# Designs tried in a protein design run: peptides against a protein of PDB entry 6CSU. Part 33

Target 1, 51 residues: chain A of PDB entry 6CSU
Amino acid sequence: GALEELRGQYIKAVKKIKCDMLRYIQESKERAAEMVKAEVLRERQETARKM

## One batch from the design tools (peptide; made by RFdiffusion4, then SolubleMPNN)

Design b2_p15_2_s3 (from b2_p15_2, 9 letters changed)
Fold by OpenDDE base, seed 5:
Structure b2_p15_2_s3 (fold): chain B 51 residues (1-51), chain C 51 residues (1-51), chain A 15 residues (1-15)
Amino acid sequence: as target 1 above (51 residues)
Amino acid sequence: as target 1 above (51 residues)
Amino acid sequence: SAEAKELLERSRERE
């Protein structure tokens, strides 16, 4: 009935949010890691320039 | 120095992840709410058809 | 439904 359908749709929607969140968090962490990596490389180059 | 710059970049990256996550979660919840709303409207129409 | 919207709003309030 309508109540069971509504419950099913709610659970489905929440599960989708969970999956989307996990994927987005992972992608964001990867982007942050690349930003930090670029900064480390810049600092290494700066140190080498001063030697 | 290099260590302070790296720390600053890390904190900046993490703060950006936090903001992006919160926005993405909010948008996902809004999409889920609209999906549930559409389902409820469909069920109401189906009930009305059976009357 | 009001119930469906309420469930989603309660989830948002926990943030």
Scores: peptide ipSAE 0.197, ipTM 0.622, DockQ to the pose 0.019
Fold by OpenDDE base, seed 4:
Structure b2_p15_2_s3 (fold): chain B 51 residues (1-51), chain C 51 residues (1-51), chain A 15 residues (1-15)
Amino acid sequence: as target 1 above (51 residues)
Amino acid sequence: as target 1 above (51 residues)
Amino acid sequence: SAEAKELLERSRERE
């Protein structure tokens, strides 16, 4: 009935949001790691140029 | 120096992730609300057809 | 609708 369908739609929406959020968080962490890695490399290069 | 630049890059990355996450969460909540709204409208229409 | 949004919010508060 209407109540069950509404509940089903809500649960479906929440599950999708959860999955999308977890994916986004993981991708964001990967991007942050790459940014830090790139910065470390730049700093090492700068240090090397000053040696 | 290198340490300060790395710290700065880390903080910048974390702040960006935080902002992006909050935006994504807000947009996801809005999408979920619209999905529930659409379902409620469909159920009301179905109920009306059965009257 | 305000009612649907309120229902969603109440459901999330119970999670």
Scores: peptide ipSAE 0.181, ipTM 0.609, DockQ to the pose 0.019
Fold by OpenDDE base, seed 2:
Structure b2_p15_2_s3 (fold): chain B 51 residues (1-51), chain C 51 residues (1-51), chain A 15 residues (1-15)
Amino acid sequence: as target 1 above (51 residues)
Amino acid sequence: as target 1 above (51 residues)
Amino acid sequence: SAEAKELLERSRERE
């Protein structure tokens, strides 16, 4: 019935949010790690320039 | 120096993740609400068809 | 560097 279908759609929506959030967190962590890596490389290059 | 710059980039990356996550959560909540709203409307239409 | 990535990962695991 309508009540069961609405409940089902709510559960489906919440599960989708959970999965999407976990994926987004993982991708954001990867991007942050790459940003830090890039900065380390830039600092090494700057240090080399000053030597 | 290199250590301070690395620390700065780490803090910058973490702040970006925090802001992006909060925005993503807000947008996901809005999408979920719209999904539920759409289902309610469909159920009303189906009920009307059966009447 | 691997060290910088590891530091970042450890910080996130504490949240």
Scores: peptide ipSAE 0.197, ipTM 0.626, DockQ to the pose 0.019
Fold by OpenDDE base, seed 1:
Structure b2_p15_2_s3 (fold): chain B 51 residues (1-51), chain C 51 residues (1-51), chain A 15 residues (1-15)
Amino acid sequence: as target 1 above (51 residues)
Amino acid sequence: as target 1 above (51 residues)
Amino acid sequence: SAEAKELLERSRERE
């Protein structure tokens, strides 16, 4: 009935939000790691030129 | 009734999850920025010692 | 890289 259908929609929405949040956090960490690698490389080159 | 109460609980849960997700994303970005600043400082010192 | 792995570990420790 309408009550069970609404309950199903609630559970589906909460599960989707949880999965989207965890995926976003994981992808954000991976992108941050790659940005740090690139920044460290640029910093080595800049420091070498200044010395 | 029970249908309206369940609908209210669904809306409350979705709003809380949205707020928690946005706060976590913002705090994660701020922490990542501070970590990059610290890493760049350490890399300058390490590069200087190696040269 | 070692720096990237360290960053990821520090991030996990703060959660």
Scores: peptide ipSAE 0.157, ipTM 0.488, DockQ to the pose 0.012

Design b2_p15_2_s4 (from b2_p15_2, 11 letters changed)
Fold by OpenDDE base, seed 3:
Structure b2_p15_2_s4 (fold): chain B 51 residues (1-51), chain C 51 residues (1-51), chain A 15 residues (1-15)
Amino acid sequence: as target 1 above (51 residues)
Amino acid sequence: as target 1 above (51 residues)
Amino acid sequence: GAEAKELLERSKLRE
């Protein structure tokens, strides 16, 4: 019925949003990790120059 | 240093976004559950009327 | 590297 269809549509939408958000979070963490990695490499270079 | 500060700012931003998104997901699931509950109640009422 | 991984852990970026 109409109510079931409406509920189904809502649940489907929520699931999609959830998946998209989780993907975004994952990608954000990966970008953050790369930023940390790059910083560490630069810091090592600075240390090396001072030695 | 500047690089550490930049990294720190980025990480802080990512954390905030992550937390907000997880909260949104949780609230969305709760809303979906309430919709299902409401639908079930209405369906029961309809069934009762037909009896 | 190992240091990068440690920094990431301390930043609590992992779920």
Scores: peptide ipSAE 0.167, ipTM 0.619, DockQ to the pose 0.011
Fold by OpenDDE base, seed 2:
Structure b2_p15_2_s4 (fold): chain B 51 residues (1-51), chain C 51 residues (1-51), chain A 15 residues (1-15)
Amino acid sequence: as target 1 above (51 residues)
Amino acid sequence: as target 1 above (51 residues)
Amino acid sequence: GAEAKELLERSKLRE
């Protein structure tokens, strides 16, 4: 019935949102890791110049 | 240095976003479950009336 | 009615 169809649509929407959010979280973690790597490299470079 | 502070701020922001998103996902799952429960109850009620 | 609950469990809404 109409209620079942509405429920199905809701579940489908929630699944889409979940997938999008999990992807965003993963990408954010990757970006954070890259920022850390870049900083470490720059700091090592700076330290080397002081020696 | 300034770069470290910026990196720290970014990581803090990412952590906040992650927590918010995970909470949203959990709440959405709970809402979906409640919708399913409600539908099942209504359908059982309707079936009972037909018997 | 049990089918609806099963469908939810099979969905990607699982952790």
Scores: peptide ipSAE 0.167, ipTM 0.610, DockQ to the pose 0.012
Fold by OpenDDE base, seed 4:
Structure b2_p15_2_s4 (fold): chain B 51 residues (1-51), chain C 51 residues (1-51), chain A 15 residues (1-15)
Amino acid sequence: as target 1 above (51 residues)
Amino acid sequence: as target 1 above (51 residues)
Amino acid sequence: GAEAKELLERSKLRE
């Protein structure tokens, strides 16, 4: 019925949002790691220039 | 040093975002549970009216 | 709340 369908739609939406948010968290962690790597590389280059 | 400080800042930011998102997920689950509860109550009322 | 939680569990809204 309509009520059951509405419930199903809401649960489906919540599940999708949860998955999207978890993916965003994972991607944010990856971006943070890349940023740290880039900074390390810059730091190494700076050190090399000072040598 | 500056590198560690930057790393720390980014890790802190990511952790905060993660926590906020997980809280949102938890609250969304609670809202979903309330919606299901409301549905059950309405269904019971409908059944009672048919009696 | 217990019934709602059970129904939510059946809906696979698990962390």
Scores: peptide ipSAE 0.166, ipTM 0.610, DockQ to the pose 0.011; fails the geometry check
Fold by OpenDDE base, seed 5:
Structure b2_p15_2_s4 (fold): chain B 51 residues (1-51), chain C 51 residues (1-51), chain A 15 residues (1-15)
Amino acid sequence: as target 1 above (51 residues)
Amino acid sequence: as target 1 above (51 residues)
Amino acid sequence: GAEAKELLERSKLRE
């Protein structure tokens, strides 16, 4: 009935929100990892130049 | 000597970068959790209004 | 607040 439909819509919406947030977090982690890689590389290059 | 000092500075810099990125990730996770809470609350309120 | 934290935990969202 109408109540079951509403419940279903609610659950679907919440699941979508969850997935979107998880994706955002994952992408943020990936970006952070890439930033770390880049910084480490730059630091290594700079270190090498000074040796 | 100079090489040891440089190595130390390099390691310190990398550690700082790592810590900064980890903090960013943690804060991002916390923000995502708060967003989920807010969305769930809004959805519940909307659902209640329709019941 | 605990519910959202639990949701993330269940999704194994870890560092």
Scores: peptide ipSAE 0.144, ipTM 0.524, DockQ to the pose 0.023

Design b2_p15_3_s1 (from b2_p15_3, 7 letters changed)
Fold by OpenDDE base, seed 2:
Structure b2_p15_3_s1 (fold): chain B 51 residues (1-51), chain C 51 residues (1-51), chain A 15 residues (1-15)
Amino acid sequence: as target 1 above (51 residues)
Amino acid sequence: as target 1 above (51 residues)
Amino acid sequence: IEDEFLSVEELEKLE
C-alpha cells in the first residue's frame, strides 16, 4: 500500500545519502593523507639538503 | 613543527566534515520519520472512517 | 518506525 511504498522510498533515500557521504568522507581522508605524505617527503628532502 | 601542524589541521578538517555530515544524516532521518508518522496517522484516520 | 532507518554507526566510526 501507499504507506509501505512511502516507507520504502524514504529508507532508500536515506541509504543513498549515507552511502554518498561515506564515500565522500573516505575520499576526503585519502586526499588528506596524500597531502600529509607529500609534506613528509618534502621535509625529508630538506633534511637531506641540510646534511 | 610544520608537519605536525599540517597533520593536525587536516585531521581537524576531517572531523568537522564528519560531524556536519552526521548531523545532516540524523536530521534527514528525523524528517523522514516525521513524514512516515504523518502518513500512518492519515491511514489510521481513513480506517476509522471506514469502520 | 524511526528505528527502522539505517544506522549512522559506520560514519561515527570514521576518523
Scores: peptide ipSAE 0.138, ipTM 0.601, DockQ to the pose 0.017
Fold by OpenDDE base, seed 4:
Structure b2_p15_3_s1 (fold): chain B 51 residues (1-51), chain C 51 residues (1-51), chain A 15 residues (1-15)
Amino acid sequence: as target 1 above (51 residues)
Amino acid sequence: as target 1 above (51 residues)
Amino acid sequence: IEDEFLSVEELEKLE
C-alpha cells in the first residue's frame, strides 16, 4: 500500500545518499593521500638536488 | 614544515567533511522517519474516520 | 607516511 511504498522510497533514498557520501569520502581520502605523497616526493627530490 | 602543514590541512578537511556528512545522513534519517510516522498517523486517522 | 585519516566505519553502519 501507500505506506509500504513510501517507506520503501525513503529507505532507498537514504541508502543512495549513504553510498554517494561513502564514495565521496573514499575518493577524497585518496586524493588527499596522493597530494601528500606528491609533496613528500617533491621534498625528497629537493633534498636530493641540494646534495 | 610545508609537508606537515599540508598533511594537517588535508586531514582536517577530510574530518570536517566526514562529520558534515554524518550529520546530514543522521538528519536525513530523522526526517525520513518522521515522514513515515506522519503517513502512518494519517492512515490510522483515515481508518478511524471510516469507522 | 601512515594513513591517519579517520575510518568511515561510522558511516558504513548507518542506513
Scores: peptide ipSAE 0.135, ipTM 0.604, DockQ to the pose 0.047
Fold by OpenDDE base, seed 1:
Structure b2_p15_3_s1 (fold): chain B 51 residues (1-51), chain C 51 residues (1-51), chain A 15 residues (1-15)
Amino acid sequence: as target 1 above (51 residues)
Amino acid sequence: as target 1 above (51 residues)
Amino acid sequence: IEDEFLSVEELEKLE
């Protein structure tokens, strides 16, 4: 009935939010790693030009 | 009734998750900024030792 | 990090 359908929609929405959060955490870690690598590369180049 | 109560519980849960996500995003950005600053500092020191 | 958020199981217990 309508009550069971609402319950199902609630559970589906919560599961979707959980999956979105886990994906965001993983993608954020990957972006952070790439940002650090790029910054280290630029820093080495800047230091070399200042020698 | 039971349907309205379930709807209310759903809305409350979703709002809590949203707040948790926004807090995590903000804290993650702050940690990423500190990580980059620390890495740049270490890279400058490493480059200096190799000159 | 996931532990700072409500699990799906905890959210289902609100029903």
Scores: peptide ipSAE 0.114, ipTM 0.470, DockQ to the pose 0.085
Fold by OpenDDE base, seed 5:
Structure b2_p15_3_s1 (fold): chain B 51 residues (1-51), chain C 51 residues (1-51), chain A 15 residues (1-15)
Amino acid sequence: as target 1 above (51 residues)
Amino acid sequence: as target 1 above (51 residues)
Amino acid sequence: IEDEFLSVEELEKLE
């Protein structure tokens, strides 16, 4: 009935939002990791230049 | 040093985003639950009027 | 660098 359909729609919407948010968090982590990796490379290159 | 500070800043930023996202998901679930509850009330009232 | 990030699965458990 209408009540069950409404319940289903809201559960579906919440699940979609959850998935989108988890994906965004994962992408944010990957961007942060890449920025740290780039800084590590710069530091290694700077150290090498001073050797 | 600068590398450790940058690492710390990025980790802190990611943690903040995670917390904000989890809060948003929880609030979305609560809003969905309240909307379903309101519909249940309306259905109960409609059934009562037909009795 | 230590991995201080939660996995997606760990984040799902916090919800």
Scores: peptide ipSAE 0.120, ipTM 0.598, DockQ to the pose 0.048

Design b2_p15_3_s2 (from b2_p15_3, 8 letters changed)
Fold by OpenDDE base, seed 3:
Structure b2_p15_3_s2 (fold): chain B 51 residues (1-51), chain C 51 residues (1-51), chain A 15 residues (1-15)
Amino acid sequence: as target 1 above (51 residues)
Amino acid sequence: as target 1 above (51 residues)
Amino acid sequence: IEDEFLSVEELKKLE
């Protein structure tokens, strides 16, 4: 019935949000790693210019 | 230095996003619970009308 | 980068 359907929709939505969180965390970590890599390169270049 | 500042900003941003996601999940669960409650009331009313 | 996130197992318990 309608009650069972709504309960099912609730559980499905919560599971989707949880999966979206996991994906976002993974993508955020990847972006951060790339940003750090880029900054390290810039810092090395700056150090080289000051030598 | 700039690298440490960038790292700090990243960690701060990620922590904020994590907190926002947790709040979103909690609010989503509350909304879903209210929807289920409303549906239960409607179903009870429908049953009463058919008696 | 510090692991500032919940483990996958902890996230699975958020329901």
Scores: peptide ipSAE 0.119, ipTM 0.623, DockQ to the pose 0.072
Fold by OpenDDE base, seed 2:
Structure b2_p15_3_s2 (fold): chain B 51 residues (1-51), chain C 51 residues (1-51), chain A 15 residues (1-15)
Amino acid sequence: as target 1 above (51 residues)
Amino acid sequence: as target 1 above (51 residues)
Amino acid sequence: IEDEFLSVEELKKLE
């Protein structure tokens, strides 16, 4: 019935948000790691250039 | 009626989760930026120490 | 993940 459908739609929406969040967190961690790595390399290059 | 109230409650809950997710994303970006900044400073110090 | 969020497993139990 309408009540069960509404409940189902809510649960589906919540699950989608949760999955999107988990994916974002994982991808964000990976991007953060790459960003730090790249920044360290650039910093070393910049430091060397200024010497 | 009861159905409309339940619908409202579900929508409210979904919106809360979405807002919490967006807040987490924003805070995560800020933390990532600070992490990179801190890493650059540490890298400079480490490079200087190794010279 | 904030404590206010249910785990994926907990969400599945709501079905």
Scores: peptide ipSAE 0.108, ipTM 0.591, DockQ to the pose 0.065
Fold by OpenDDE base, seed 5:
Structure b2_p15_3_s2 (fold): chain B 51 residues (1-51), chain C 51 residues (1-51), chain A 15 residues (1-15)
Amino acid sequence: as target 1 above (51 residues)
Amino acid sequence: as target 1 above (51 residues)
Amino acid sequence: IEDEFLSVEELKKLE
């Protein structure tokens, strides 16, 4: 019935949002890690120029 | 140094995003639960009218 | 109905 369908839609929507948010968080972490990696590379290059 | 400060800022930013997303998920769950609760109330009222 | 899903605290542990 309508109540069971609404319950099903609720569960489906929450699961989708959870998965989307977990993916977003993971991608955000990866972007932050890449930015740090790029900065480490720049610092190493700067140190090399001073040697 | 600048590298350590940048690392700290990126970690802080990721943590903030994580917290914001968790809050969003929780609020979405609460809104969905309230919609289901409202439907349950309507169904109970309809059943009562048919008795 | 909310207990059908991971709590916010459980979700935090998976991330």
Scores: peptide ipSAE 0.126, ipTM 0.610, DockQ to the pose 0.036
Fold by OpenDDE base, seed 1:
Structure b2_p15_3_s2 (fold): chain B 51 residues (1-51), chain C 51 residues (1-51), chain A 15 residues (1-15)
Amino acid sequence: as target 1 above (51 residues)
Amino acid sequence: as target 1 above (51 residues)
Amino acid sequence: IEDEFLSVEELKKLE
């Protein structure tokens, strides 16, 4: 009935939020790794130039 | 009535979870920024030592 | 970055 549908909609919304969070964490880790790699490379070049 | 109250409670719970997620995202960005700063500092020192 | 929330599997148990 309407009560069960409402409960189902709540659970569905919570599951969506959880999935969105997990995807964000995974994508954030990948972006962070690439950002650090690029920054380290640039920093080596800049430090060498300033030495 | 009771049905409207229950609906309100579910909506409130979902909003809380969403807010918790957004706060986690913001804190994660701040931690990531600090990790990059620390890595850049260490890389400068390592590069200078190897020159 | 660590997952501080309930796992998807744990959320499914609430159904």
Scores: peptide ipSAE 0.109, ipTM 0.593, DockQ to the pose 0.055; fails the geometry check

Design b2_p15_3_s3 (from b2_p15_3, 6 letters changed)
Fold by OpenDDE base, seed 2:
Structure b2_p15_3_s3 (fold): chain B 51 residues (1-51), chain C 51 residues (1-51), chain A 15 residues (1-15)
Amino acid sequence: as target 1 above (51 residues)
Amino acid sequence: as target 1 above (51 residues)
Amino acid sequence: IEEEFLSKEELEKLE
């Protein structure tokens, strides 16, 4: 009935948000690690060039 | 009635989760930016020390 | 931040 459908829609929405958030967290951690790595390498070059 | 109240509660819960996710994303971006800045400054010191 | 973030455990309790 309408109650079961509404509950189902809520659970589906919550699961979607949860999955999206977990994916974002994982991908964000990976991107952050790569960003730091790239910046460290770039900074070594710039520091050496300016000295 | 009870169905309308339950619908309202489900919508409220979904909106809360969405807002929490958006806040986490924003704060995560800010923390990532600060992490990169801190790493750049640290790397400048380490590079200079090793030379 | 006024409202606490929902933890993974809290999200699972809603399902």
Scores: peptide ipSAE 0.093, ipTM 0.603, DockQ to the pose 0.052
Fold by OpenDDE base, seed 4:
Structure b2_p15_3_s3 (fold): chain B 51 residues (1-51), chain C 51 residues (1-51), chain A 15 residues (1-15)
Amino acid sequence: as target 1 above (51 residues)
Amino acid sequence: as target 1 above (51 residues)
Amino acid sequence: IEEEFLSKEELEKLE
């Protein structure tokens, strides 16, 4: 019935949001790691020029 | 009626979750920026000790 | 890369 359909739609929406967030968190961790590596490299290069 | 009220509550809950996630993304960007700044600072300190 | 979350359109389908 209408109530069961509504409940199903709600659950589906919540699960979608949950999956989106889990994916975002995982990808963000990977991007953050690469960003740190790149920044460290640039910092080392800058320091080398100052020496 | 009861069904309409429940429907409204479900929609409200889903919208809240979405907003919470968007806020989390924004805050995550800010935290990531601070993490990079902290790492650059640590790298500079490490290099200074090696000189 | 911007993540695609539940869009306004998808939420409107619940309404």
Scores: peptide ipSAE 0.119, ipTM 0.615, DockQ to the pose 0.072; fails the geometry check
Fold by OpenDDE base, seed 1:
Structure b2_p15_3_s3 (fold): chain B 51 residues (1-51), chain C 51 residues (1-51), chain A 15 residues (1-15)
Amino acid sequence: as target 1 above (51 residues)
Amino acid sequence: as target 1 above (51 residues)
Amino acid sequence: IEEEFLSKEELEKLE
């Protein structure tokens, strides 16, 4: 019935949101990791330049 | 020093990501709520049409 | 360094 359909649609939407969030988290973590790697590289290069 | 700077930058980045995630969650919840409202409205309109 | 990322548990609270 209509109520069951609505409930099902809601649950599906929530599940999609959850998946989207997990994806966003993962992508954000990856971006953060790349930023850290870049910073470490810059620091190493600067250290090498000063030696 | 360089290590402290890196640590500070990392923590700052993580905090920003957390805030972004919370914002995204909130926006996603709002969108979901609007979708539910729209569905309820459609169901009511259909019911009214069939009466 | 503490990871302050959202946990699966926090995401499950959306339901």
Scores: peptide ipSAE 0.103, ipTM 0.622, DockQ to the pose 0.037
Fold by OpenDDE base, seed 5:
Structure b2_p15_3_s3 (fold): chain B 51 residues (1-51), chain C 51 residues (1-51), chain A 15 residues (1-15)
Amino acid sequence: as target 1 above (51 residues)
Amino acid sequence: as target 1 above (51 residues)
Amino acid sequence: IEEEFLSKEELEKLE
């Protein structure tokens, strides 16, 4: 009935949110890793210039 | 040094993201629950009118 | 660098 349909829609929405969060976390990790990589490169270059 | 400082900042940022994601999920669940509650009310009222 | 992220299991517990 209508209530079962509504429940189904809610569960579907929650599952979508879960997947979206996992994707967001993965993308955030990738961006963070790239930022760290870039900063490490800059720091190594700066150290080399000072030496 | 600079690398240790960067590492510390990164870890702090990641912890913040984790907390933000948990909050977002909770808020999304609350909004979904309120929408469901409102719909259940409407459906019950509609059923009552038809009966 | 240490990484702390929500795991699939942690997200599933929130459903």
Scores: peptide ipSAE 0.101, ipTM 0.625, DockQ to the pose 0.069

Design b2_p15_3_s4 (from b2_p15_3, 7 letters changed)
Fold by OpenDDE base, seed 1:
Structure b2_p15_3_s4 (fold): chain B 51 residues (1-51), chain C 51 residues (1-51), chain A 15 residues (1-15)
Amino acid sequence: as target 1 above (51 residues)
Amino acid sequence: as target 1 above (51 residues)
Amino acid sequence: IEEEFLSVEELKKLE
């Protein structure tokens, strides 16, 4: 019935949002880690240049 | 140093995103629950009208 | 560094 269909739509929407957000957070963490890694490399290169 | 500051900025940014997403999910769930509640009320009113 | 990022475990429990 209409009530069960609406409940189903609600659950589906929440699941979609949750999954999208989990993926975004994971990708954001990975990007941040890569940026820090790149900066570490630059810092090491600068240190080496000064030696 | 600059490296530690950058690391701190990225961690801070990820924390902010996580908190914003958690809040959004919670608010979205609450809004969806209210929509279902409103539909339940309408269904009950319709049932009562048919009796 | 990656271990210091916030866990998503609590987010996974939502729904």
Scores: peptide ipSAE 0.126, ipTM 0.610, DockQ to the pose 0.034; fails the geometry check
Fold by OpenDDE base, seed 5:
Structure b2_p15_3_s4 (fold): chain B 51 residues (1-51), chain C 51 residues (1-51), chain A 15 residues (1-15)
Amino acid sequence: as target 1 above (51 residues)
Amino acid sequence: as target 1 above (51 residues)
Amino acid sequence: IEEEFLSVEELKKLE
């Protein structure tokens, strides 16, 4: 019936949101890590220039 | 030094994103639950009208 | 219905 279908849609929607947010968090962590990696590389290059 | 400060900022940023997304997920669940509650109420009212 | 979903604490462990 309509209530069972609505319940199913609710569960499906919440699961999708959770998966999307977990993916967003993981991608955000990866972007932040890449920014740190780039900065470390720049610092190493700067240090090398000063040697 | 600059690298330690950057590391600290990275960790802080990731933690903030994680907390914000968890809050978003929780709020989305609450909104979905409220929509279901409203629909259940409408269905009960419709059933009552048909009695 | 809410018990069918992972809690916020369970979700935190998956991250």
Scores: peptide ipSAE 0.119, ipTM 0.603, DockQ to the pose 0.038
Fold by OpenDDE base, seed 3:
Structure b2_p15_3_s4 (fold): chain B 51 residues (1-51), chain C 51 residues (1-51), chain A 15 residues (1-15)
Amino acid sequence: as target 1 above (51 residues)
Amino acid sequence: as target 1 above (51 residues)
Amino acid sequence: IEEEFLSVEELKKLE
């Protein structure tokens, strides 16, 4: 009935959110890694300039 | 240094997002529960009308 | 970078 359908829709939505969250976390980790890499390169350039 | 500061800012931002996501999930569960409750009430009214 | 992220297991518990 309508109640079972609504419950099913809720569970489906929660699963969708979970998957979206996992993807967001993964993409955020990748962006963070790129930011760190860029900063390390900048610091190495700065160090080289001062030596 | 700048690298450590950037790392710290990133970790802080991720923790904020995590907390926001957890709150969002909790609020979504509450909204879903309210929707189910409302649907049950509507179905009971419909049943009463037909009896 | 420290593992400051939600684990897959922790996310599964939210369902």
Scores: peptide ipSAE 0.119, ipTM 0.613, DockQ to the pose 0.070
Fold by OpenDDE base, seed 2:
Structure b2_p15_3_s4 (fold): chain B 51 residues (1-51), chain C 51 residues (1-51), chain A 15 residues (1-15)
Amino acid sequence: as target 1 above (51 residues)
Amino acid sequence: as target 1 above (51 residues)
Amino acid sequence: IEEEFLSVEELKKLE
């Protein structure tokens, strides 16, 4: 009925948000790690040039 | 009625989750930026010591 | 921030 369908729609929405968050967190961690790595490498080069 | 109240409660909960997600994303970006900044500063010091 | 963030564990309880 209408009540069960409404509940189903709510659960579907919550599950989608949860999955999107988990994916974002994982991808964000990976991107952050790569950003740090890239920045460290560039910084080494730049620092060396300034010495 | 009861159905409308339940609908309102579900919508409220979904909106809160969405807002929490957006806040987390924003704060995560800020923390990532600070992490990169801190790492660059430490790398400059470490690189200089190794020169 | 006035409202506490919902953890993944808390989200699961809504299902």
Scores: peptide ipSAE 0.118, ipTM 0.601, DockQ to the pose 0.051

